# Peptides against a protein of PDB entry 5EG6, part 47

Target 1, 151 residues: chain A of PDB entry 5EG6
Amino acid sequence: RLRSQTVSTRYLHVEGGNFHASSQQWGAFYIHLLDDDESEGEEFTVRDGYIHYGQTVKLVCSVTGMALPRLIIRKVDKQTALLDADDPVSQLHKCAFYLKDTERMYLCLSQERIIQFQATPCPKEQNKEMINDGASWTIISTDKAEYTFYE

## One batch from the design tools (peptide; made by RFdiffusion4, then SolubleMPNN)

Design b1_p16_8_s2 (from b1_p16_8, 10 letters changed)
Fold by OpenDDE base, seed 1:
Structure b1_p16_8_s2 (fold): chain B 151 residues (1-151), chain A 16 residues (1-16)
Amino acid sequence: as target 1 above (151 residues)
Amino acid sequence: MKKKKLKAKVVYPPLA
C-alpha cells in the first residue's frame, strides 16, 4: 500500500515554470495526503496514513521543492480512471491523478512534457472516465520496506 | 493523527 512518503516515478523537474519529465531517468518526489476539504495554496496541511483511491494528494518535486496542484488519486483499469474506487492505493496498479476542481483534467506525460489531459466520459459507465496511457502513472516507494509484492 | 504544515509553490501544468 501507498502512504504519504517519498516515491519514485519518471523523473519530474520544473523548468520554465512547468513540470517536465525525463523518459530516460527516474526521479523522486514526495506524495502527501490531504484532507478532502483542504484548500489550494502554497501552504497546506498534510496527514500521515495510507492513501486510498479518491483521496486528495499533493506531489512535491524533490528537486525543486515545487508542488503540483491538489490531485485526486484514482484507480486505473486499462484506459479508464475509476471514479468511485476507494480501496487502498496499491503499487501493483497504475494510477491516475485528477486535477481537483477541473473538468476531468488529468496529469499526463506527453513526450517529455507534463500536461493536463481532459478525460472523456464513459457513456455507458458513469463511474469511469477514459484516459490515455500518458495519464497512467506508476508509483514506486523509495522505501524498500514499503514495496508491494504479488505472489 | 500526525499533521504537518508545508509550504510549496504551485505549478500548473499546461493544457494539452
Scores: peptide ipSAE 0.570, ipTM 0.922, DockQ to the pose 0.842
Fold by OpenDDE base, seed 3:
Structure b1_p16_8_s2 (fold): chain B 151 residues (1-151), chain A 16 residues (1-16)
Amino acid sequence: as target 1 above (151 residues)
Amino acid sequence: MKKKKLKAKVVYPPLA
């Protein structure tokens, strides 16, 4: 499971004071765990711990120190973001980053740009929102860890 | 749980 730690996210990096996308570059970020009631701002309180889906996080560029606004990390099932998943975040699964307090806006890769993409509600499944491929992310921990294989 | 106060400039991605 994923702790508040340094991670690498595909195609996302900071350049020129803004977040950009690159097909050739991966950015290193620290993913911070916030309290659900933490307000938006340049100053914020972070906590140690394991991150669960549905929790509020901050992505801070390890190089520039710039941050995205508060995000809710959500579990991805196929082409949908799950709104009610609360299990520990797994590096084996893709995730989506909902921009907190928006109308279904998600962090999205569009060509060479990082944008906000508005998800579409699922009429038959109120606990899901439809996202595009660009809004589905893979997180790779940059921290060394020990693993045990169980067959 | 341990907590820490951090400071970081916030950047908002553009809308689609």
Scores: peptide ipSAE 0.572, ipTM 0.923, DockQ to the pose 0.899
Fold by OpenDDE base, seed 2:
Structure b1_p16_8_s2 (fold): chain B 151 residues (1-151), chain A 16 residues (1-16)
Amino acid sequence: as target 1 above (151 residues)
Amino acid sequence: MKKKKLKAKVVYPPLA
């Protein structure tokens, strides 16, 4: 299970005031748990706790202090984001970051750019949205913390 | 529950 802490992810870092991709670098970020009703802004309130899929999080660059907008962390099943998963976030699985209050926009790697990618509704499964591989992320915790693995 | 305020400039990635 993942909690608010410092994490790393490949292909995401901040350079020159913007988010960029690098095949050779791991970006270091703080992942913070927000209240579901927390507003967007340069100032925000975070709380301690274990993160579950479906919750709102903030990714803050540990180097520059720049942040992405509020995200909902979602569980990934192959090329789909699960909309109703609410179990604890597992580092054994890829995740997707839905940009909160958007039309199915997800944080996505495209070549050397970090972009918003619009997911496609899954006609057969309303609890899923179709994403691409670039919208699937792996999070690695950098803090020593108690972790529980889940299937 | 422990809470704290943080400050961070928000950067929006471009649309696809």
Scores: peptide ipSAE 0.583, ipTM 0.922, DockQ to the pose 0.914
Fold by OpenDDE base, seed 4:
Structure b1_p16_8_s2 (fold): chain B 151 residues (1-151), chain A 16 residues (1-16)
Amino acid sequence: as target 1 above (151 residues)
Amino acid sequence: MKKKKLKAKVVYPPLA
């Protein structure tokens, strides 16, 4: 299971005050757990604990200290983000980062840029949103000893 | 519950 800790996300790094994609390096980030009612701001309160899908998190670059806005980490099933999943986050599964309080905007890798990509509703399943592959992320703990496997 | 106040510049990715 994943908890508030240092993690690596695929090809994500900070350069020039912005988030960019790198084909050469994985960025190291702190993933912080927030309360669901935590407000957006440059100052925020983080909590310890195991991260579950559906919870609000902050990704903070371990090098620059820059952060993305509040995200809801969601479980991915194929090309869909699951809206109702609440089990512990697994390193073995891809995830999506919904930008909180947006109209289905997800953190997305597009070419060499990090962008917001709008997911489309799944017509047959209201608990799913259709995302592209660029919005599907892999999280790897930087310290394998700190990660507890959860199947 | 352990909690800590942090500060970080927020960067919004551009829209697609």
Scores: peptide ipSAE 0.551, ipTM 0.912, DockQ to the pose 0.913

Design b1_p16_8_s3 (from b1_p16_8, 9 letters changed)
Fold by OpenDDE base, seed 5:
Parts: sequence; C-alpha cells; structure tokens
Structure b1_p16_8_s3 (fold): chain B 151 residues (1-151), chain A 16 residues (1-16)
Amino acid sequence: as target 1 above (151 residues)
Amino acid sequence: MKKEKLKAKVVYPPLA
C-alpha cells in the first residue's frame, strides 16, 4: 500500500520552474493526500494516511518545491483508467493521474515532455476511460512500506 | 490524522 510519503517516478523532474521529462532520470517527489474538498492553490492542507484510488493527491518536487495541480490517482487496467476504483493504491501496479476538475485530462509523458492528455470515453464501459501508455505511471516509495498486490 | 499546511507554486503542464 502507498501512503503520503516521498516517492520516485521515472522521467519526471523539475527544471527552470517547469516539469520536464528525462528518459534517464528519476525524479523524487512528495505525494500528499488531500481532502476531497480541498481547493486548488499555492497553499494547501495535507494529511497523513494510506492513499486509495479515487483520492486527491498533490505531487511536490522534493528539490524545488514546485507542485502539480490537484490530481486524482486512478487505477489502471491495461490501457484504461478506472473511474470508480477505491481500493488502496498498489505500488506493483501502474496508475494514472487525472487532473482534477478537467475534462478527462491526465498527466502524460510525450516526447520527453510532460503534458495533459485527454482520455477517450469507453463506449461500452462508463466507468472506464481510455488512456495511452504515456499516461500510465509507475511510482516507487523511497521509504519502507509494505507492498500489496491487488487485482 | 496528522495535518499540515504547505505552500508550493503550482505548475500546469501544457495541453497535448
């Protein structure tokens, strides 16, 4: 399970006040759990706890202190993001970061850049959205934590 | 649960 803590992810890092990507670098970030009703802003309240899919999180660069907008961490099944999954986040599985209060915009790696990519609705499954490979992320805890497998 | 107020500049990634 994943809790509010320091994490690392491939590609993502901060340079020149912006988020960038590198195929050879891992970025270190704090992942913070927010209340569902927390507003967007440069000042925000975080809490300790285990993170579940569907919850709102903040990614903050451990070096520069720069942050992405509020994200909803979502479970990934193949090339789809699950909209209603609420089980604990597993570090053994890929996840997607939905930009909160957008029209299906997800954090995406594209040509060594970090962008917002719009997911496509699944016609047959209303609880899923189709994402590309660049929108599927692997996160690794930099602190000791128990790893749990979830189907 | 422990709560803390933090400050961080928000950076918006560009659209595709």
Scores: peptide ipSAE 0.518, ipTM 0.904, DockQ to the pose 0.894
Fold by OpenDDE base, seed 4:
Structure b1_p16_8_s3 (fold): chain B 151 residues (1-151), chain A 16 residues (1-16)
Amino acid sequence: as target 1 above (151 residues)
Amino acid sequence: MKKEKLKAKVVYPPLA
């Protein structure tokens, strides 16, 4: 299980006040758990605990202290993000970061940039949204002792 | 339950 802790994900890092991708550098980030009703802002209240899919999280750069807006971490199945999954997050599986209160916007890696990519509704399954590979992320705990395996 | 108030500059990624 993944808890609020320091993690790394892909080649994401902060440079020049913006989030960038680098094939050479991995950034370290704190992933914080928020209440579902937590408002967006530069000040926010974080909670401890195990993170589940569907919960609201904040990614904060451990170096610069810059943060992405509130995200909902969602489980990924192939090329789709699952809207209803609520089991504990596993670093063994890819995830997607939905930008909360948007029209299906997801955190996406495009070339060397981090962008918002709009997912497409899945016509056959209302509980899924179609994403691209760039919107599928891998979370790696920087402290493996803080991660409890969950299968 | 442990709670803590944090402060961080919010950066919005650009739209595709």
Scores: peptide ipSAE 0.545, ipTM 0.910, DockQ to the pose 0.919; fails the geometry check
Fold by OpenDDE base, seed 1:
Structure b1_p16_8_s3 (fold): chain B 151 residues (1-151), chain A 16 residues (1-16)
Amino acid sequence: as target 1 above (151 residues)
Amino acid sequence: MKKEKLKAKVVYPPLA
């Protein structure tokens, strides 16, 4: 399970006012749990605890100290983001980061740039949105890792 | 529950 903590992913850094990522390097950042009603801003209140899908989080770059806007972490199933999953975030699965209060915009890696990718609604599955591989993220805890295993 | 107030500049990624 994932907690508010320091985590590792594809190396994120800020250059020219934008986040970039290195596909060849892994870097660390802070992931923080926010209340659902936490407003956007340069100041924000973070909480302890295990992060569940559907919750609001803040990602803070460990290199620059700059943050992405509020994100909702969502469970990924192949090339779809699940909108109603609420179980604890598992480091065994990829996740997607929905930019809160946007029209299906997700954090996406494209040619080593971090961009917003607009997901497409699933016509037959209202609880899913179609994303691409670049919008699927792997998070690894740099603290004591906890994993959920299934038989 | 422990809470902490943090401060960080916000960067918005560009649109695709």
Scores: peptide ipSAE 0.538, ipTM 0.910, DockQ to the pose 0.830
Fold by OpenDDE base, seed 3:
Structure b1_p16_8_s3 (fold): chain B 151 residues (1-151), chain A 16 residues (1-16)
Amino acid sequence: as target 1 above (151 residues)
Amino acid sequence: MKKEKLKAKVVYPPLA
């Protein structure tokens, strides 16, 4: 499971004071765990711990120190983001980053740009929101860890 | 749990 730590996210990096995407570059970020009631700002309190889906996180560029706004990390099932998943984040699964306090806006890769993409509600499944492929992310820990395989 | 106060410039991605 994922702790608050340094991670690598596909195609995401910081350049020129903004977040950019590159098909050839991966950025290194520190993913910080925040309290659910932590306010937005340039100053924020982070805490150690294992990250669960549904929790509030901050992505901070390890090079520039710039950060995205508060995000809620959500579990992805096929082409949908799950709104009520709360199990520990797994590097085996893709995830989505909901921009907190927005109307279904998610961090999205679109033609070498990082944008906000508005998810579509699922009429028949209120616990899901439809996202596109660009809003589905893979997290790779940059910290060395030991893993045990279970078949 | 251990906590720490951090400071970072916030950048907002553009809307689609």
Scores: peptide ipSAE 0.533, ipTM 0.909, DockQ to the pose 0.899

Design b1_p16_8_s4 (from b1_p16_8, 10 letters changed)
Fold by OpenDDE base, seed 4:
Structure b1_p16_8_s4 (fold): chain B 151 residues (1-151), chain A 16 residues (1-16)
Amino acid sequence: as target 1 above (151 residues)
Amino acid sequence: MKKKTLKAKVVYPPLA
């Protein structure tokens, strides 16, 4: 039998000094491109260019200024994160956020919480890691002219 | 070359 499922929409959001997944509010985040060798810190240098999968980014809340650790934005295929995809990031693509310099940890939604979830390696596909549904996201532009996706 | 920083919502579930 087919099962009916209602999936609630959630948005990455900052409230009370914490990142969470809100069903009612959305945060506008700057997604800054960093150099691959950029160190972790509150201060960082934003590089010019279009963001591609596999590149290092900083997500910064436009309201609070709170930032997540350095992330690598990765393309998602089904329930796998692609480790070697390098095409430009598109709003039409599913993506995952790997926490840089971790053991396969990804930003993951768990109800109202944002957690780190460890991906499982794919033994037969070294260029992929298995993620759960909560680790797959869509990025939607806020329609600011200076903040455009690659077309 | 412009920075082309993104400003975006991060949404679950994936819409595309």
Scores: peptide ipSAE 0.431, ipTM 0.844, DockQ to the pose 0.096
Fold by OpenDDE base, seed 1:
Structure b1_p16_8_s4 (fold): chain B 151 residues (1-151), chain A 16 residues (1-16)
Amino acid sequence: as target 1 above (151 residues)
Amino acid sequence: MKKKTLKAKVVYPPLA
């Protein structure tokens, strides 16, 4: 399970005051859990606990201390982001980062750049949004990894 | 529940 902690992800790092991608580097970040009603700003309050899909998080670069805007971490099923999943985040699965209060904008890797990608709504599945592979992220905890397996 | 106030400059990725 994922909790507020130091994590690593590929293709995401900060350079020159901006977030960039690198095919040869894994960026180190601290992922923070926010209250759903936490406002955007350079100053924010974080909470302790295990992170669930649908919750608001902050990614802070461990090197520069710079942060992305508030994100909602969402469960990924193939090429879709699930809008109503609320189970604990699993490090065994990819996730998507919805930029909070946007029109379906997701954190996305495009070539060597980090951009916002607009997901397409699924007409027949209102609980899903279509994303691309670049919007699917793998998070690896730098702490002792906790995994839950189901039979 | 443990809480903490942090400060970090926010960077917005471009739309394209």
Scores: peptide ipSAE 0.566, ipTM 0.921, DockQ to the pose 0.872
Fold by OpenDDE base, seed 3:
Structure b1_p16_8_s4 (fold): chain B 151 residues (1-151), chain A 16 residues (1-16)
Amino acid sequence: as target 1 above (151 residues)
Amino acid sequence: MKKKTLKAKVVYPPLA
């Protein structure tokens, strides 16, 4: 399971004070856990703990220190984001980053740019929103102390 | 739970 720690994700990195995308680059970020009632700002309070889907997080570039706005990390099922999943975040499983307090806007890769992409509601599945492939992210922990191999 | 206050510049991605 994922805790507040340094992680890596493909395509996402910071350059020149902006978030950019590259198919050939992996960016290193610290994923911070926030309280659900934490307000947006350049100063924010983070918590220790394991991250669950549905929780509010901050992604901070480990190189530049730049941060994205508050995000809600959501579980991905095929091409949909689950709105009510609350289990621990699975590493190496695709997730989506909902920009908190927006109209279904998700962090998305498009033409090597990082943009906000609006998800489409699922009329017959109220607990899901349809996202595109660019809005699906894979997280790899850089803290390998959590991994143990058994033979 | 332990907490800490951090400071970071916020970057907003553009809309599609």
Scores: peptide ipSAE 0.562, ipTM 0.920, DockQ to the pose 0.917
Fold by OpenDDE base, seed 5:
Structure b1_p16_8_s4 (fold): chain B 151 residues (1-151), chain A 16 residues (1-16)
Amino acid sequence: as target 1 above (151 residues)
Amino acid sequence: MKKKTLKAKVVYPPLA
């Protein structure tokens, strides 16, 4: 049997070259919008516009420059990730980070660790999948960077 | 063209 985990406030953070969930430190991350067909890599092209649910993003630590793999940011409703939500991302909404091109793997916290956790399909609702509690996050904006992009 | 990049904290558990 699995025991319940003690719930505490934790923040995504980079320490010692790794992502973890810290109760004491928080990382400021750039959330970069990518094109849907952008390939995985350390070098990527940031596209223009506001980020919407369902779009591909890169989370980059503002201090270290370390990044997670490409993610699709998804809206969360109760215990489910919505697969077809496409409204603008809001810090007032719960969100989940799907690891792009995986079989329902989501960014998930387990104690102080950041892991990938597989969501379960929702048989009755094909546009939803059930996520772990640790896979539901809130984004709190610290700053909004606006750039003039020259094409 | 203007790029709107978010800079954010990612927090658990979800707030409100």
Scores: peptide ipSAE 0.437, ipTM 0.843, DockQ to the pose 0.088

## One batch from the design tools (peptide; made by RFdiffusion4, then SolubleMPNN)

Design b1_p17_2_s1 (from b1_p17_2, 8 letters changed)
Fold by OpenDDE base, seed 1:
Order: structure tokens, then C-alpha cells, then sequence
Structure b1_p17_2_s1 (fold): chain B 151 residues (1-151), chain A 17 residues (1-17)
């Protein structure tokens, strides 16, 4: 006799001070746009404008304030991350989050864990890297907030 | 200046239940 297993949809979530993947809970996150030359740190300057693929972003949990390291959001085509796509990010697209200043490491969902997955170079396509399904994310907007500040 | 911040859910599939 064979046993069948179904993998349910999983969501990025923060619990116990850690990022994880949950099938019952989901977190709401800010995607902050950063300058390309912004250094890593808990303090960062957010720039205004539409987020484009190839840009540097910070993912911050709206509830806990927990943040991931600087990421480069990249467009996904099938099982590949596009390195040179620069069009505006769309919810109609799948995306991947490259961990900036790493050797092809991407934010990846593996069961209930959030891990780093090392993409494989595409020998014949220098503008692409091969990722797994767990490194392909769907973005769903929930709300918008506007902040006024003085510089 | 004004900065707009959008909240997002993230999933491995398009639907968020």
C-alpha cells in the first residue's frame, strides 16, 4: 500500500523571533525600497517609488519588526531567476529574493523552514540562474500606508 | 516628503487563504 501526501500552501511568517513557513498563519510585510549602495543594517533609508526587478529591498514584518537581510528582488521565468529584468514588480509575476552579496543564495521555503537555496548558473544563459520551486514567491498586496517626514 | 509603504503577504502559491 502506498501513502499519498499533500503539500499545502505555505506562507512567510514570523514566530518566536524567527522567519518560518506556515500553512495556517501568514504575516504582513513591508517591502522597503533601498538604494543600491545602501549598507546592511537595522537602520536604513527608504526611497520612494515603484519597485522594479533588480532593485534592493528590505522585508520587514509589520507586527514584530523583524527584517531579513538586504534582498534583490528578481523576476522568475519558470524555474529560473532573471538577472537582468528591470520592469516594475507585478503581482502577476513570480519573484525570487536574492540575498545580496552572496553567491547565488535565494530565500527559499522548505516545508516549515525558511532557508537559503543556492541557485545554479545557467551555462548557456548568463542572465539566468536556476532555482527550485521553493524559491519562487507570490506577492499579494494587502494595504498601503503613507508616511510624511521632514528631512 | 511622502513615502508610501505597501503591506504584502508572501506564499508559494497565488492564493492566500
Amino acid sequence: as target 1 above (151 residues)
Amino acid sequence: PVVTVTYYYFSDKPFVS
Scores: peptide ipSAE 0.257, ipTM 0.706, DockQ to the pose 0.121
Fold by OpenDDE base, seed 3:
Structure b1_p17_2_s1 (fold): chain B 151 residues (1-151), chain A 17 residues (1-17)
Amino acid sequence: as target 1 above (151 residues)
Amino acid sequence: PVVTVTYYYFSDKPFVS
């Protein structure tokens, strides 16, 4: 018996050289697929292919070019991030962004800020980590542009 | 050759588009 709470929707956005959570504006981002052994850096090699959960990615703002550190995109089931899901990323799925090479740190919004939130291990399920609602994201839209070129 | 550029939008709430 919990009361319903109305919470405003927030979007990942870049403004003033910073990532933030905006209730009014949404940013358009590239999700670049990386090799699992790709090192952290501003310069990186992008792999071609369809993105699957569990893969290493870079989120890059299409306007500013600003990027987050390397992330592992993980599927979300209720309030848990799945560590072993490997199916293709879908707009209909909730996802979480694990900051690679951290101790269970996930991309999370808190009010207008983008923060790192440490997930808690699931005692009964080793393939899951408990995340909060702010660390659960939805891919709300996609836009594709196709280009033909000659080598 | 064909190159596809894909843009993504993210929300903390479920959204259908």
Scores: peptide ipSAE 0.252, ipTM 0.700, DockQ to the pose 0.139
Fold by OpenDDE base, seed 4:
Structure b1_p17_2_s1 (fold): chain B 151 residues (1-151), chain A 17 residues (1-17)
Amino acid sequence: as target 1 above (151 residues)
Amino acid sequence: PVVTVTYYYFSDKPFVS
């Protein structure tokens, strides 16, 4: 059984051609590092190296091949996404996925649905945006393509 | 929520439990 340090029991999953969050199933995703100037599309060039916060990534379902739009992975500090963090991504830290070229839209879980959540600027801290818990993700690794479990 | 990744370039050790 897959276990994580996160308090959330919802896992990103693809079902019926749609992204959703499941308590009983999780999908295994590829996370591809892209160049900052990589255009949106089904075909993309993957860059080698450690993923750092602030970089552009693609999440692709290993089973279905379904992909999310280009994302910028951002570090999370408490309930805020950091706009200027650039250190290597760690599985031990929560992160947020900013939808590239949007107005502060982040990948977010609402109930069982994956939605876009618009972050609110932090008035006192220009380098931060306020997100909700549903937009705070935990990354864990697996060697399996897909897994189902019961609570 | 959790994203489970099978292919990645992270600086830390893989986490599987």
Scores: peptide ipSAE 0.417, ipTM 0.760, DockQ to the pose 0.093
Fold by OpenDDE base, seed 2:
Structure b1_p17_2_s1 (fold): chain B 151 residues (1-151), chain A 17 residues (1-17)
Amino acid sequence: as target 1 above (151 residues)
Amino acid sequence: PVVTVTYYYFSDKPFVS
């Protein structure tokens, strides 16, 4: 018998108090822009403006409130993360999430688990470091709400 | 003032390769 294996899309999700990668469910997250000097913690100050590659962000689950550590969002070129890209983040392009203040650790999925993956420096290209496919993500806008209020 | 809240989900598949 010949079998073919299909690879399904996986989504970042929170279940049972843990981040995981689900083929069935996706989580809705806030992506907050932070100051570059913002310290790690449950409380943080959110900045206004468009998110650009190279900036510091916080991902917060809209349902549980669980958050990942501070991340630097980086542009992805094939299987490399770009260290110096600074254009606006695009939903049409892949991105990577560098764990801030680590030695090249990136947010990565491995089957159903969310792990940290250590990128390898690119010897001939100082502005790149090599990641795997599990560390490449696509950001998709799923819901928007606008509120107008007066005081 | 106007406050806009945008929710995102993250997948391992890009829209454009």
Scores: peptide ipSAE 0.229, ipTM 0.699, DockQ to the pose 0.124

Design b1_p17_2_s2 (from b1_p17_2, 7 letters changed)
Fold by OpenDDE base, seed 5:
Structure b1_p17_2_s2 (fold): chain B 151 residues (1-151), chain A 17 residues (1-17)
Amino acid sequence: as target 1 above (151 residues)
Amino acid sequence: PLVTVVYYFSSSKPFIS
């Protein structure tokens, strides 16, 4: 018996004051580079330059202005997040978003929800952490978006 | 397979294609 394969794509989106994963709609986000010593808060200073793996970033919804906590963007190899990769972030690579100052918590998709998923240490490789597929993200650039404004 | 996507804006173009 032959089984067909289905490809599923989910997008980070903000609706009703919450982050969620939508198959129908996508949100446009600003990814801001921060200094490593930047404190958590709604107000932050943006650093210039190309983003490298291992650096601290802020994801901000371009429509609502809602932001996630400070994240460390990490390179992904198969089902592992690399802890020591420091090359420039590329759209050709998968990435993971580590929630800064947590115990291996990563931004993760679960059905239509955005949750925190705790990665498991790799016993044989101290520079890697095991993540699931829902914690592996692809970044796509956009130069335009449609907005509805309210006064 | 599952594909998870983030669309982004950047004034400084911090990502390499």
Scores: peptide ipSAE 0.291, ipTM 0.729, DockQ to the pose 0.080
Fold by OpenDDE base, seed 1:
Structure b1_p17_2_s2 (fold): chain B 151 residues (1-151), chain A 17 residues (1-17)
Amino acid sequence: as target 1 above (151 residues)
Amino acid sequence: PLVTVVYYFSSSKPFIS
């Protein structure tokens, strides 16, 4: 007897003061748009506007207020992060979160842990970097969220 | 700002009995 292939989902979540990947609990996160020249820190200035790929963002847990370092949200095509995509972010698209000012480090899910994964340059395509599946994220809106968007 | 859930999909091999 052969069962159908099972697809498992893990959610970005904060527990015990740490970011982790949960199969049971999901966290609601604010995605804040920042200026490209915004400095790293606990305090930051949020910019108005619709988020586009290539822009700098902050992910903030709506419950704990814990934030990840500054990220650049990048569009994903198959197993590659696109470095020059600048269209508006869509929930229908997969995305990757580049850790700003790192050597191609991306936010990555590995089992129950959130880690940094180093992308590999694409030799033939300078506008792409190779990532693994764990570094490809899907953004889904939640009914527990309130949206204030200004274009 | 957007409030959203970020998640990852993974697949498992079928269970064979």
Scores: peptide ipSAE 0.105, ipTM 0.561, DockQ to the pose 0.048
Fold by OpenDDE base, seed 4:
Structure b1_p17_2_s2 (fold): chain B 151 residues (1-151), chain A 17 residues (1-17)
Amino acid sequence: as target 1 above (151 residues)
Amino acid sequence: PLVTVVYYFSSSKPFIS
């Protein structure tokens, strides 16, 4: 017999100076678009425009100001991150956050922790990397957003 | 700037007994 499936939802959140995955509290984050050649640092120059897959972004907690390292937002196809997708980010799509200048490290949930997960190259598809479900994120705009992603 | 909620959905794999 097929057992009923359970669904869990966790939200990116900042507490006690740390990023974590909360089941009850969600954080609102600024997504800042950066130039591709922007250096890592607490100070950065924000670029205008809609966010496209493949672009460099900074995630900053709207409450605490805590920021993650520079990320490249990538489109997700099933359990793979697409390396060459460049269309506008849609809230209907799942996405992955590649930590820039790493060896295929992605922002990932592990229970209540936020970790780096190393993606595996796709042997037959050079434009894809295999990720796990914890590295696949859904983005939704809040009422605090100044603009929204495409739907 | 864009203020966005980022979350993850997970479901258990089907189990047949």
Scores: peptide ipSAE 0.135, ipTM 0.578, DockQ to the pose 0.029
Fold by OpenDDE base, seed 3:
Structure b1_p17_2_s2 (fold): chain B 151 residues (1-151), chain A 17 residues (1-17)
Amino acid sequence: as target 1 above (151 residues)
Amino acid sequence: PLVTVVYYFSSSKPFIS
């Protein structure tokens, strides 16, 4: 029988110009869809459309404007990140944020820190990478939305 | 028009007490 475990929930937050994992405060972030060939940088072009798993995104703090590097949002199945899922992102599903152009590095919380966690390949399942629970995120929408109009 | 929605992200890490 498995031993009982306690779950510690933390939120992505920006404080002092740095990303951290807070148990008390949560940051509000824009999730911007990028083109797959968008280069890394502070300036980027936001793509129109609904976000699907496998696509490149930018997480930008709505307050500070601080942004994480380009991420690929991936669907999570148990404790694995799916490499080939391409359905629309759902708030009801857990997701993982792969740091684009890295060796299987995922956005992960470790206590109060935001770190990169290296996923391990699944020997029997080529379309999956094993991640830890700290690399499994839940997206929750806020009551804030912005409409941008172009002439 | 382009709609930008704001989200917050949470993650849970279990530990054995």
Scores: peptide ipSAE 0.141, ipTM 0.627, DockQ to the pose 0.079

